# Peptides against a protein of PDB entry 4QMF: the designs that were tried, part 25

Target 1, 175 residues: chain A of PDB entry 4QMF
Amino acid sequence: ESSFMTLFPKYRESYLKTIWNDVTRALDKHNIACVLDLVEGSMTVKTTRKTYDPAIILKARDLIKLLARSVPFPQAVKILQDDMACDVIKIGNFVTNKERFVKRRQRLVGPNGNTLKALELLTKCYILVQGNTVSAMGPFKGLKEVRRVVEDCMKNIHPIYHIKELMIKRELAKR

## One batch from the design tools (peptide; aimed at target 1 Y161 I163 M167)

Design b2_p18_6_s4 (made by RFdiffusion4, then SolubleMPNN; from b2_p18_6, 7 letters changed)
Fold by OpenDDE base, seed 2:
Structure b2_p18_6_s4 (fold): chain B 175 residues (1-175), chain A 18 residues (1-18)
Amino acid sequence: as target 1 above (175 residues)
Amino acid sequence: SDEKIIEEAIEELEKELE
């Protein structure tokens, strides 16, 4: 049997406790077992003898990974759908200066979250910027674009340049 | 509309970079 475990930060504990029954029900549909360990601060997913699709365990792994990074359950659970992929982009190690890190991370979000919303629309992805990671969900092509924009932003390339590029591509695709 | 949201975001960002 296959098993995957992920750790979650302490501040996420209360929320995970609240939604864990929903996680269990969602995974039960696929005969995947799950365990929330509050002492260790971990989530585990496991195949069972009744698991029919062996690939679903990988999606279950991604589910708990997303939940650990503050993605809300109603969004995270969509990863169990066949057409949904995800990416967790580590952004905390691109710059050493904390203030610079915060500023660049904020550029990704933009005023009132408008930059992030534009990026979501252009890539057809869900994007959550939280702590030292950016979580994204959507089509693989869109995810690749998101990762490029996110990493470049942390490398001091403003998202506007990519947004303009994506907008041009969008206009060309309409023709 | 989605198009309007994107255009407004671009406009705001352009002003920020100026």
Scores: peptide ipSAE 0.302, ipTM 0.870, DockQ to the pose 0.810
OpenDDE base, seeds 1, 3, 4, 5: peptide ipSAE 0.190, 0.294, 0.194, 0.285; ipTM 0.804, 0.867, 0.805, 0.862

Design b2_p18_7 (made by RFdiffusion4)
Pose (drawn by RFdiffusion4):
Structure b2_p18_7 (pose): chain A 175 residues (1-175), chain P 18 residues (1-18)
Amino acid sequence: as target 1 above (175 residues)
Amino acid sequence: SLDEELEELAEKIIEEAE
């Protein structure tokens, strides 16, 4: 009955092609069927007659979505867990110009990826920047903070204010 | 600059986490 599909770019195909056996196995634990269409360049997840809880298909949809945005499989299967949520943030329709987009995304990740890592430490979330998207995984509150920072960064508001704020909040909680 | 200040803050936060 329930079926969700997603598209993936070609540079990702090779990786998925070699790790797909691991994906159907992880999904087999929940009795969710999945197909990988190479010609179309897509992934599909479906519920079956023998699926215990059909609602997990939503998590399965998130899994393949994370896989389409260059999130590594070991990190991605964590979405099949309970205390795990995700958010794939679209950053394409903020800037019409290409140079400014790169400027703000590069500001988002920063030198040596440090500021991006700092966000991971402060929001307690896994964050990955790829092309037109920023994929995030972890606690709901930290996810809200990540979306806030990313969206406010793709708009010309610098991440420094947010990082400072989160640092102050963390030290206040330390007390 | 804001970028330099943010980089210094980020390095500090990473060092504290290590």

Design b2_p18_7_s1 (made by RFdiffusion4, then SolubleMPNN; from b2_p18_7, 9 letters changed)
Fold by OpenDDE base, seed 4:
Structure b2_p18_7_s1 (fold): chain B 175 residues (1-175), chain A 18 residues (1-18)
Amino acid sequence: as target 1 above (175 residues)
Amino acid sequence: SLDDELNKLSEEILKEKR
């Protein structure tokens, strides 16, 4: 039997408590057990003797990973679908200067979140910027594109260059 | 600025899909 555990920050505790019954219900459909440990601040998923699909535990692992990084449950639970993948991109280590970090992170989001929303459309992904991580969900190809844009932005490569590139690629794909 | 240009482009993308 396989198990995975992830820690979550304290500020996430209240939300996780409120949705944990929903998490349990979603995973029960796949005979995956789960535990929320409020003392340790951890979530655990594990296979049971009744688990039929051995691969579902990996998706359950991804589910709790996403939840730990502030992805809301209605979105995160979609990871259990076969056609859905995810990525958690660590962005906190690209820049040592806090102000520079904040500026680059904000550039990725854009005014009113416009840049992020545009990137979501171009890549067919869900994208959430939270703290030192960017969580993304969608097709594998789209996730690769998201990671490139996100990391390059933190490396001071302006997102506009990638957005333009993605637009061109999209148009070519429609032809 | 590049930031302004990006915002304009983003808005265009959003309008196109809506």
Scores: peptide ipSAE 0.716, ipTM 0.957, DockQ to the pose 0.934
OpenDDE base, seeds 1, 2, 3, 5: peptide ipSAE 0.716, 0.715, 0.711, 0.711; ipTM 0.957, 0.957, 0.956, 0.956

Design b2_p18_7_s2 (made by RFdiffusion4, then SolubleMPNN; from b2_p18_7, 5 letters changed)
Fold by OpenDDE base, seed 4:
Order: structure tokens, then C-alpha cells, then sequence
Structure b2_p18_7_s2 (fold): chain B 175 residues (1-175), chain A 18 residues (1-18)
């Protein structure tokens, strides 16, 4: 049997308590057990004797990882689908200066979140910027593109260059 | 500025998707 555990920050506790029955129901369909530990501040998923697909535990692992990083359940639960992948990109270590970090993170999001929404469309991904991480869900190809844009942005490479490149690639793919 | 250009470009992308 396989088991995975993820810690979550205190500010997520109330939300996780609210949706945990939904998490349980979703995982029960795959005979994956789960536990929310409010004392430790952790989520655990585990295979059972009835688990049919051994690979589903990895998706369950990803589910709790996404939930810990503030992805809403209705979106995070989509990770259980075969065609859905995810990535959690740590962005907090690229810049030591707090102000510079905030500026670069904000640049990634853009006014009214327009940059992020545009990037989502171009990559066919869901993207959430929260704290020191960026969570993304979508096709593998799109996820690779998201990671590149996100990390480069934190490295002070302006997203405009990647957005233009992605636009070109999208147009070529339609032909 | 690049920030302004990015915002304009983002708006275009969003509008085209509507």
C-alpha cells in the first residue's frame, strides 16, 4: 500500500474542513482513503485493499498538494482525470529582496489578472498565483510553458517575450 | 513600457477568446 502526506498552512484549515467531505467522496470513487489532521495540519491519502488502479494514488497525492496551495476544490479535483496534469512552481527563492519579489509576481499576474488569464488561454491551463507558489493544471505541454514563463518572470525576463512566442506557436498549431 | 505593452496584448488575447 502507498501513502502520501502534505502539510498545509493554518490559514487553509477552515476551508479544508469545509470541503473535506467532498474530497472524501471524490476519492472514495477510486477506493482511496484520506485523512484530514487538524492537529498536525496535514492531509493524507492512502491506497486500500480495494484500490484498483495503483496510479490513482499519485493523482490523489497531487490533489492534496494542490489543495494545500490554495487551489479551490472544484478545480483541484479535476486532477483525478486521466488527461489532467499539474505543477506547483516554487517562486519564493528566485529573489531575495521582498519588494522585487512582489513586483515580479505582480507582473506575472498583471492588471486585473489579465496577464495570467492570457497565459491560461495560450497554454490551456489553469493557473493560480498564491504566496510563494504558482499552481498550474492542464496538459503537459502547457504546463511546461507555464513553468518557463513563471520562472523566467521571477528571473526578471519580462513575460511579454514569452506571450508573443506563445501567440505565434498557437497560430502555427491552428494551421 | 513593456508592462503597458503586455497589458494591451493580454487584453487583445482575452478579447479574441470571447
Amino acid sequence: as target 1 above (175 residues)
Amino acid sequence: SLDEELDKLSEKILEEAR
Scores: peptide ipSAE 0.730, ipTM 0.969, DockQ to the pose 0.931
OpenDDE base, seeds 1, 2, 3, 5: peptide ipSAE 0.729, 0.725, 0.070, 0.059; ipTM 0.969, 0.969, 0.749, 0.741; seed 5 fails the geometry check

Design b2_p18_7_s3 (made by RFdiffusion4, then SolubleMPNN; from b2_p18_7, 5 letters changed)
Fold by OpenDDE base, seed 4:
Structure b2_p18_7_s3 (fold): chain B 175 residues (1-175), chain A 18 residues (1-18)
Amino acid sequence: as target 1 above (175 residues)
Amino acid sequence: SLDEELNELSEKILKEKE
């Protein structure tokens, strides 16, 4: 039997408490057990004797990982679908200067979140920027594109170049 | 600026999807 555990920040506790019954219900369908430990501040998922699909535990692992990084449950739970993948991109270590970090992160999001929304459309992904991480869900190819744009942005490569490239690729794919 | 251009382009993308 396999198990995975992830820690979550204190500010996430109240929300996780609220939705944990939903998490349990979703995982019960796959005979995956789960535990929310409020003392330790952790979430755990575990296979049971009734778990049929051995791969589902990895998706459950991803589920709690996403939840820990502020992805809402209605979105995060989609990771249990076969066609959905995810990525948690750490962005906090690319820039040492906090002000520069904030500026580059904001550039990724854009005014009114327009840049992020555009990137979501171009990559067919869900993208959430929170703290020092960017969480993304979608097809594998799209996730690779998201990671490239996100990391390059933190490396001071302006997202405009990637957006233009993705637009070109999209147009070519429609032909 | 590049920031302005990016925002304009983003808005175009969003509008086209609508």
Scores: peptide ipSAE 0.718, ipTM 0.958, DockQ to the pose 0.937
OpenDDE base, seeds 1, 2, 3, 5: peptide ipSAE 0.715, 0.716, 0.712, 0.711; ipTM 0.957, 0.957, 0.957, 0.957

Design b2_p18_7_s4 (made by RFdiffusion4, then SolubleMPNN; from b2_p18_7 with A10S E11K I14L E18R)
Fold by OpenDDE base, seed 4:
Structure b2_p18_7_s4 (fold): chain B 175 residues (1-175), chain A 18 residues (1-18)
Amino acid sequence: as target 1 above (175 residues)
Amino acid sequence: SLDEELEELSKKILEEAR
């Protein structure tokens, strides 16, 4: 049997408590057991003797990983679908200066979140910027594109260059 | 500026999706 555990920050505790019954129900459909440990501040998923698909445990692992990074349950639970992948991009170590970090992170989001929304459309991904991580869900190809844009932005490569490139690629794909 | 250009381009993308 396989199990995976992830820690979550204290500020997520209240929300996770609220939705944990939903998590349990979703995973029960696949005979995956789960535990929310409020003392340790952890989530655990585990295969059972009734687990049919051994690969589903990896998706369950991703589910709790996404939840720990503030992805809402209605979105995070979609990771259990076969055609859905995810990525958690750590952005906190690209820049040592806090102000520079905040500025670059904000550049990725854009005014009213417009840059992020545009990037979501271009890549067909869901993207959430929270703290020192960016969580993304979608097709593998789109996720690769998201990671490139996000990391390059933190490296002070302006997102405009990638957005233009993605627009061109999108137009070519429609042909 | 690049920021302004990005904002305008983002808005275009969002509008086209409507």
Scores: peptide ipSAE 0.747, ipTM 0.971, DockQ to the pose 0.905
OpenDDE base, seeds 1, 2, 3, 5: peptide ipSAE 0.744, 0.745, 0.736, 0.738; ipTM 0.971, 0.970, 0.970, 0.970

Design b2_p18_8 (made by RFdiffusion4)
Pose (drawn by RFdiffusion4):
Structure b2_p18_8 (pose): chain A 175 residues (1-175), chain P 18 residues (1-18)
Amino acid sequence: as target 1 above (175 residues)
Amino acid sequence: ELDEELEELAEKIIEEAE
């Protein structure tokens, strides 16, 4: 009955093609069927007659969505867990110009990826920047903070204020 | 200036997390 599908770019196809057997196996634990269409370049997840809890299909949808945005499989299967939520942030429709977009995304990730790593440490979330999206995984609150930072960064508001704020909050909680 | 300050802060936070 329930079926969700997503599209993936070609540069991702090779990776998925070699790890797909691991995906259908992880999904087989929940009795969710899945198909990889190479010509169309898509992934599909479906519920079956023998699926115990159909609601997990939502998590399965998130899994393939994370897989379509260059999130590694070992990190991605964690979405099938309970205390895990995700958020794939679209950053394409903030800037009409291409140079400024790269400027702000590069500001988002920063030198050596340090400021991006700093966010991971402060929001306690896994964050991955790829093309037009920023994929985040972890606690709901930290996810809200990540979306806030990313969205406010793609708008010309610098991440430094947010990082300082989160650092102050963390030290205040340390007390 | 903001970028340099943010990089220094980010390095500090990473070092603290090590």

Design b2_p18_8_s1 (made by RFdiffusion4, then SolubleMPNN; from b2_p18_8, 8 letters changed)
Fold by OpenDDE base, seed 4:
Structure b2_p18_8_s1 (fold): chain B 175 residues (1-175), chain A 18 residues (1-18)
Amino acid sequence: as target 1 above (175 residues)
Amino acid sequence: DLDKELDELSQKILEESR
């Protein structure tokens, strides 16, 4: 039997408590057990004797990983679908200066979240910027593109260059 | 200004998707 555990920050506790029954129900369909430990601040998923698909535990692992990084349950639970992948991109270590970090992170999001929404459309991904991480869900190809844009942005490569590139690629794919 | 240009381009992308 396989198990995975992830820690979550304290500010996430209240939300996780409210949705944990939904998490349990979703995982029960796959005979995956789960535990929310409020003392330790952890989530655990594990296979059971009734687990049929051995690969589903990895998706369950991803589910709790996404939840720990503030992805809302209705979105995060989609990771259990076969065609859905995810990525959690750590962005906090690219820049040592706090102000520079905030500026670059904000550049990725853009005014009113327009840049992020545009990137979501171009990559066919869901993208959430929270704290020191960017969580993304979608097709594998799109996720690769998201990671490149996100990391390059934190490296002071302006997202506009990638957005233009993605636009061109999209147009070419339609032909 | 690249930030301004990016926002304009982003808005364009969003509008085209509607």
Scores: peptide ipSAE 0.756, ipTM 0.971, DockQ to the pose 0.930
OpenDDE base, seeds 1, 2, 3, 5: peptide ipSAE 0.753, 0.754, 0.751, 0.753; ipTM 0.971, 0.971, 0.970, 0.971

Design b2_p18_8_s2 (made by RFdiffusion4, then SolubleMPNN; from b2_p18_8, 6 letters changed)
Fold by OpenDDE base, seed 4:
Structure b2_p18_8_s2 (fold): chain B 175 residues (1-175), chain A 18 residues (1-18)
Amino acid sequence: as target 1 above (175 residues)
Amino acid sequence: SLDKELQELSEKILEEAR
């Protein structure tokens, strides 16, 4: 049997308590057991003797990883679908200066979140910027593109260059 | 500026998706 555990920050506790029955129900469909440990501040998923698909545990692992990074359950649970992948991009260590970090992170999000929304459309991904991580869900190809844009932005490469490139790629794909 | 250009381009993308 396989199990995976992830820690979550204290500020997520209340929300996770609220949705944990939904998590349990979703994973029960696949005979994956789960535990929310409020003392340790952890989530655990585990295969059972009734687990049919051994690969589903990896998706369950991703589910709790996404939840720990503030992805809402209705979105995070989609990771259990076969055609859905995810990525959690750590952005907190690209820049040592806090103000520079905040500025670059804000540049990625854009006014009213418009840059992020545009990037979501171009990559067909869901993207959430929270704290020192960016969580993304979608097709593998789109996720690769998201990671490139996100990391380059933190490296002071302006997102405009990638957005233009993605627009061109999108147009070519429609042909 | 690049920020302004990005804002305009983002808005264009969002409008086209509507």
Scores: peptide ipSAE 0.724, ipTM 0.968, DockQ to the pose 0.927
OpenDDE base, seeds 1, 2, 3, 5: peptide ipSAE 0.719, 0.722, 0.714, 0.713; ipTM 0.967, 0.967, 0.966, 0.966

Design b2_p18_8_s3 (made by RFdiffusion4, then SolubleMPNN; from b2_p18_8, 7 letters changed)
Fold by OpenDDE base, seed 4:
Structure b2_p18_8_s3 (fold): chain B 175 residues (1-175), chain A 18 residues (1-18)
Amino acid sequence: as target 1 above (175 residues)
Amino acid sequence: KLDEELDKLSRKILEEAR
């Protein structure tokens, strides 16, 4: 039997408590057990003797990983679908200067979140920028594109270049 | 500035999707 555990920050506790019954119900459909440990601040998922698909535990692992990084449950739970993948991109270590970090992170989001929303459309992904991580969900191709844009942005490569590239690729795909 | 251009382009993308 396999198990995975993920720690979550304290500020996430109240929300996780609120939705944990929903998490349990979603995982029960796959006979995956789960535990929310409020003392340790951890979430655990594990296979049971009734788990039919051994691979589902990896998706359960991803689920709790996403939840720990502030992805809301209605979105995060979609990871249990076969065609859905995810990526958690660490962005906090690309720059040492906090102000520079904040500026580059904000550039990725854009005014009113317009840049991020546009990127979501172009990549067919869900994208959440929170703290020192960017969480993304979608097709593998789209996720690869998201990671590239996100990391390059933190490396001071302006997102506009990638957005233009993605637009071109999208147009070519329509033909 | 590139930031302004990016926002303009982003809004265009969003508008076209509607």
Scores: peptide ipSAE 0.764, ipTM 0.973, DockQ to the pose 0.927
OpenDDE base, seeds 1, 2, 3, 5: peptide ipSAE 0.763, 0.762, 0.756, 0.758; ipTM 0.973, 0.972, 0.972, 0.972

Design b2_p18_8_s4 (made by RFdiffusion4, then SolubleMPNN; from b2_p18_8, 7 letters changed)
Fold by OpenDDE base, seed 3:
Structure b2_p18_8_s4 (fold): chain B 175 residues (1-175), chain A 18 residues (1-18)
Amino acid sequence: as target 1 above (175 residues)
Amino acid sequence: MLDEELNKLSEEILKEAE
């Protein structure tokens, strides 16, 4: 039997408590067991003797990983779908200066979230910027594009250049 | 139209980048 555990920050505890019954119900459909440990601040998923598809445990692992990174349950639970993939991109170690880090992270979001919205539309992904990570969900091709834009942004390449490139590619694909 | 929305968003992003 396989088991995976992830820690979550204290500020996430209240939310996770409120949705944990929904998590349990979603995973029960696949005979995956789950545990919320409020003392340790952890979530655990595990296969059971009734688990039919052993590969589903990897998606369950991804589910709790996404939840720990502040992805809302209605979005995170979509990871259990066969056609849905995810990526958690660590951005906290690209820049040592905190102010520079914050500025570059803000560029990913943009004014009124417009940069992020544009990226989501162009890549057909869900994207959440939180703390030292960017969580993304969608098709593999889109996820690859998101990771490139996010990492380049932290390397001081403004997302607008990639957005323009993606827009041009989109227009060319229409013809 | 999605393309129009993207163009609008792109313009707003460019303004911030200046």
Scores: peptide ipSAE 0.077, ipTM 0.722, DockQ to the pose 0.082
OpenDDE base, seeds 1, 2, 4, 5: peptide ipSAE 0.043, 0.080, 0.073, 0.070; ipTM 0.681, 0.725, 0.719, 0.714; seed 2 fails the geometry check

## One batch from the design tools (peptide; aimed at target 1 R107)

Design b2_p19_1 (made by RFdiffusion4)
Pose (drawn by RFdiffusion4):
Structure b2_p19_1 (pose): chain A 175 residues (1-175), chain P 19 residues (1-19)
Amino acid sequence: as target 1 above (175 residues)
Amino acid sequence: SEEEEEIIEKAIEEMEEEL
């Protein structure tokens, strides 16, 4: 009955093609069927007659969505867990110009990826920047903070204020 | 923990330099 599909770019195809056996196996634990269409370049997840809890299909949809945005499989399967949520942030329709987009995304990740790593440490979330999207995984509150930072960064508001704020909040909680 | 704090501090310094 329930079926969700997503598209993936070609540079991702090889990776998925070699790890797909691991995906159908992880999904087989929940009795969710999945198909990888190479010509169309898509992934599909479906519920079956023997699926125990159909609602997990939502998580399965998230899994393949994370897989379409260059999130590694070992990190991605965690979405099938309970205390895990995700958020794939679209950053394409903020800037009409290409140069400025790269400038702000690069500002989002920063030198050596440090400021991006700093966000991971402060929001307690896994964050991955790829092309037109920023994929995040972890606690709901930290996810809200990540979306806030990313969205406010793709708009010309620098991440430094947010990082400082989160650092101050963390030290205040340490007390 | 100490290594994580160093990364945060370095990231703040790098952002301040950029500004």

Design b2_p19_1_s1 (made by RFdiffusion4, then SolubleMPNN; from b2_p19_1, 5 letters changed)
Fold by OpenDDE base, seed 4:
Structure b2_p19_1_s1 (fold): chain B 175 residues (1-175), chain A 19 residues (1-19)
Amino acid sequence: as target 1 above (175 residues)
Amino acid sequence: EEEDEKIIEKAIEELEKEL
């Protein structure tokens, strides 16, 4: 039997309580058990004797990981699909100066979130910038591109360079 | 898809103004 546990921050507790029945139902379809521990502040997923697909537990692990990082359930639950992958990119350790960190993180989002939306469209990914992490969901190729742009942005490489590159690649693929 | 292209182009234009 396989089991995975993730901790979640206190501010996430209220939301997780509201959606946990939905999490349970989604995982029950795959015979994966789950537990929300409000005392410890943790989520646990585990295989059962009825679990048929051994690989689904890894997707369940990813589900709770995404939920812990503020990804909404309707989006996070898509990770259970075979063709969907995810990545949680830690961005808090690239810059020691807090103000510089905030500025670079905001640069990823851009005015009205338009920069992030453009990146989502170009990579065919969902992207959420929250706290010290960026959560992404989508095809593996797209996720690789997202990680590159995100990390480079935190290294003071402006996202525009990557966005233009991705745009060119997209245009070439249409021809 | 045309709408997507417009969104991307607008984002690029906004970013170029910041440089």
Scores: peptide ipSAE 0.600, ipTM 0.945, DockQ to the pose 0.873
OpenDDE base, seeds 1, 2, 3, 5: peptide ipSAE 0.582, 0.598, 0.595, 0.578; ipTM 0.943, 0.945, 0.944, 0.942

Design b2_p19_1_s2 (made by RFdiffusion4, then SolubleMPNN; from b2_p19_1, 6 letters changed)
Fold by OpenDDE base, seed 3:
Structure b2_p19_1_s2 (fold): chain B 175 residues (1-175), chain A 19 residues (1-19)
Amino acid sequence: as target 1 above (175 residues)
Amino acid sequence: DEKDEEIIKKAIEELEKEL
């Protein structure tokens, strides 16, 4: 039997408590057990003797990983779908200066979140910028593009370059 | 689709103003 555990920050506890029954129900459909440990601040998923698909445990692992990084349950649970992949991009280590970090992270979001929305549309991904991570969900091709844009942004390459490139590619694909 | 295109174009315009 396989198990995976992830820690979550304290500020996430209240939300996780409210949705944990929904998590349990979603995983029960796949005979995956789960545990929320409020003392340790952890989530655990485990295969059971009734688990049919051995690969689903990896998706369950991804589910709790996404939840720990502030992805809302209605979005995170989509990871259990066969065609859905995810990526959690650590952005906290690209810049040592906190002010510079915040500035570059804000560039990724843009005014009123419009930059991020454009990137989501162009990559066909869900993207959440939170804390020191960017969580993305979508097709593998889109996820690869998201990671490139996110990392380059943290390396002081403005997102506009990639957004224009992706827009051109989209237009070409429609032909 | 058309709305999506407009969102993307507006985002680009906003970003260009920041450069």
Scores: peptide ipSAE 0.530, ipTM 0.937, DockQ to the pose 0.885
OpenDDE base, seeds 1, 2, 4, 5: peptide ipSAE 0.505, 0.525, 0.513, 0.498; ipTM 0.933, 0.937, 0.935, 0.932; seed 4 fails the geometry check

Design b2_p19_1_s3 (made by RFdiffusion4, then SolubleMPNN; from b2_p19_1, 5 letters changed)
Fold by OpenDDE base, seed 2:
Structure b2_p19_1_s3 (fold): chain B 175 residues (1-175), chain A 19 residues (1-19)
Amino acid sequence: as target 1 above (175 residues)
Amino acid sequence: EKEDEEIIEKAIEELEKEL
């Protein structure tokens, strides 16, 4: 398939409008066409006859997916790099109680964002907690770890346990 | 790297206080 579309929430519209020329420019380098539909609230990417690398369309798909989930363009565009993978983790369905959801989501971020920063460092990933999703970018191994920590956190397993585990693994790897 | 370790250690310390 040569075309992918992603819907975005209304609150992202203004930002997406401001950066869309940059998106277009970035994708043009790979001969990927893109469309921002403000009426539908969608982003579309598609291959052209000039698209050389068939795999780049999948990265373009990921780009618009990340942008839809509030990842800033300067970070999201890194997905076009060969060594960069991403994951969008849906966290909104783990807990029905709003207050419990907020608490668990905040626990993932931690005081002053330090928990999240530690997790980013340990997994070598970028992690953005926004709304009902956690967006992560980085190496595949790191992404797997992020997903585990995030999902477990939403299942009421405190991130500290995983952070300590990752820290121990890191220390062992230095030996 | 040392700075990273300090960040991680501080985060762990903070989290342990919250437990």
Scores: peptide ipSAE 0.572, ipTM 0.941, DockQ to the pose 0.876
OpenDDE base, seeds 1, 3, 4, 5: peptide ipSAE 0.553, 0.572, 0.569, 0.545; ipTM 0.938, 0.940, 0.941, 0.937

Design b2_p19_1_s4 (made by RFdiffusion4, then SolubleMPNN; from b2_p19_1, 6 letters changed)
Fold by OpenDDE base, seed 2:
Structure b2_p19_1_s4 (fold): chain B 175 residues (1-175), chain A 19 residues (1-19)
Amino acid sequence: as target 1 above (175 residues)
Amino acid sequence: SAEDEKIIEEAIKELEEEL
């Protein structure tokens, strides 16, 4: 049997309680067991004797990881699909200055979230900026691009350069 | 899609204005 556990911040407790039955139902389809521990503040997933695909436990691990990082359930549950991968990018350690951190994080999102939306479209990923992490879901190639843009942004490289690069690549791919 | 292209182009425009 394989088991994975993740901790979640206190502010996620209420939401996780409300959706946990849905989590259970989604994982039951794959014969993966799950436990929400409100005392410890943890989520656990584990294989059972009826688990057919041993690899699905890794996706279940990713599911609870995404949920812990504020990804809503309807989006997070898509990780159980074969073609979906995810990445949780830690951004809190790139800058020690709080103001600089906030500015760079906001630059990634952009006015009305348009910068982030453009990045999502260009990479074919879902991207959520929350706290000290950026959660992304999509194809591996897209995820690699997202991580590069996100980390570079936190290193004070403006997203515009990467977005233009991705646009060029997209246009070239149409030819 | 055409709509997607507009979104991306607008985002680029906004970013260029900020520079």
Scores: peptide ipSAE 0.515, ipTM 0.935, DockQ to the pose 0.887
OpenDDE base, seeds 1, 3, 4, 5: peptide ipSAE 0.492, 0.500, 0.465, 0.472; ipTM 0.931, 0.932, 0.924, 0.926

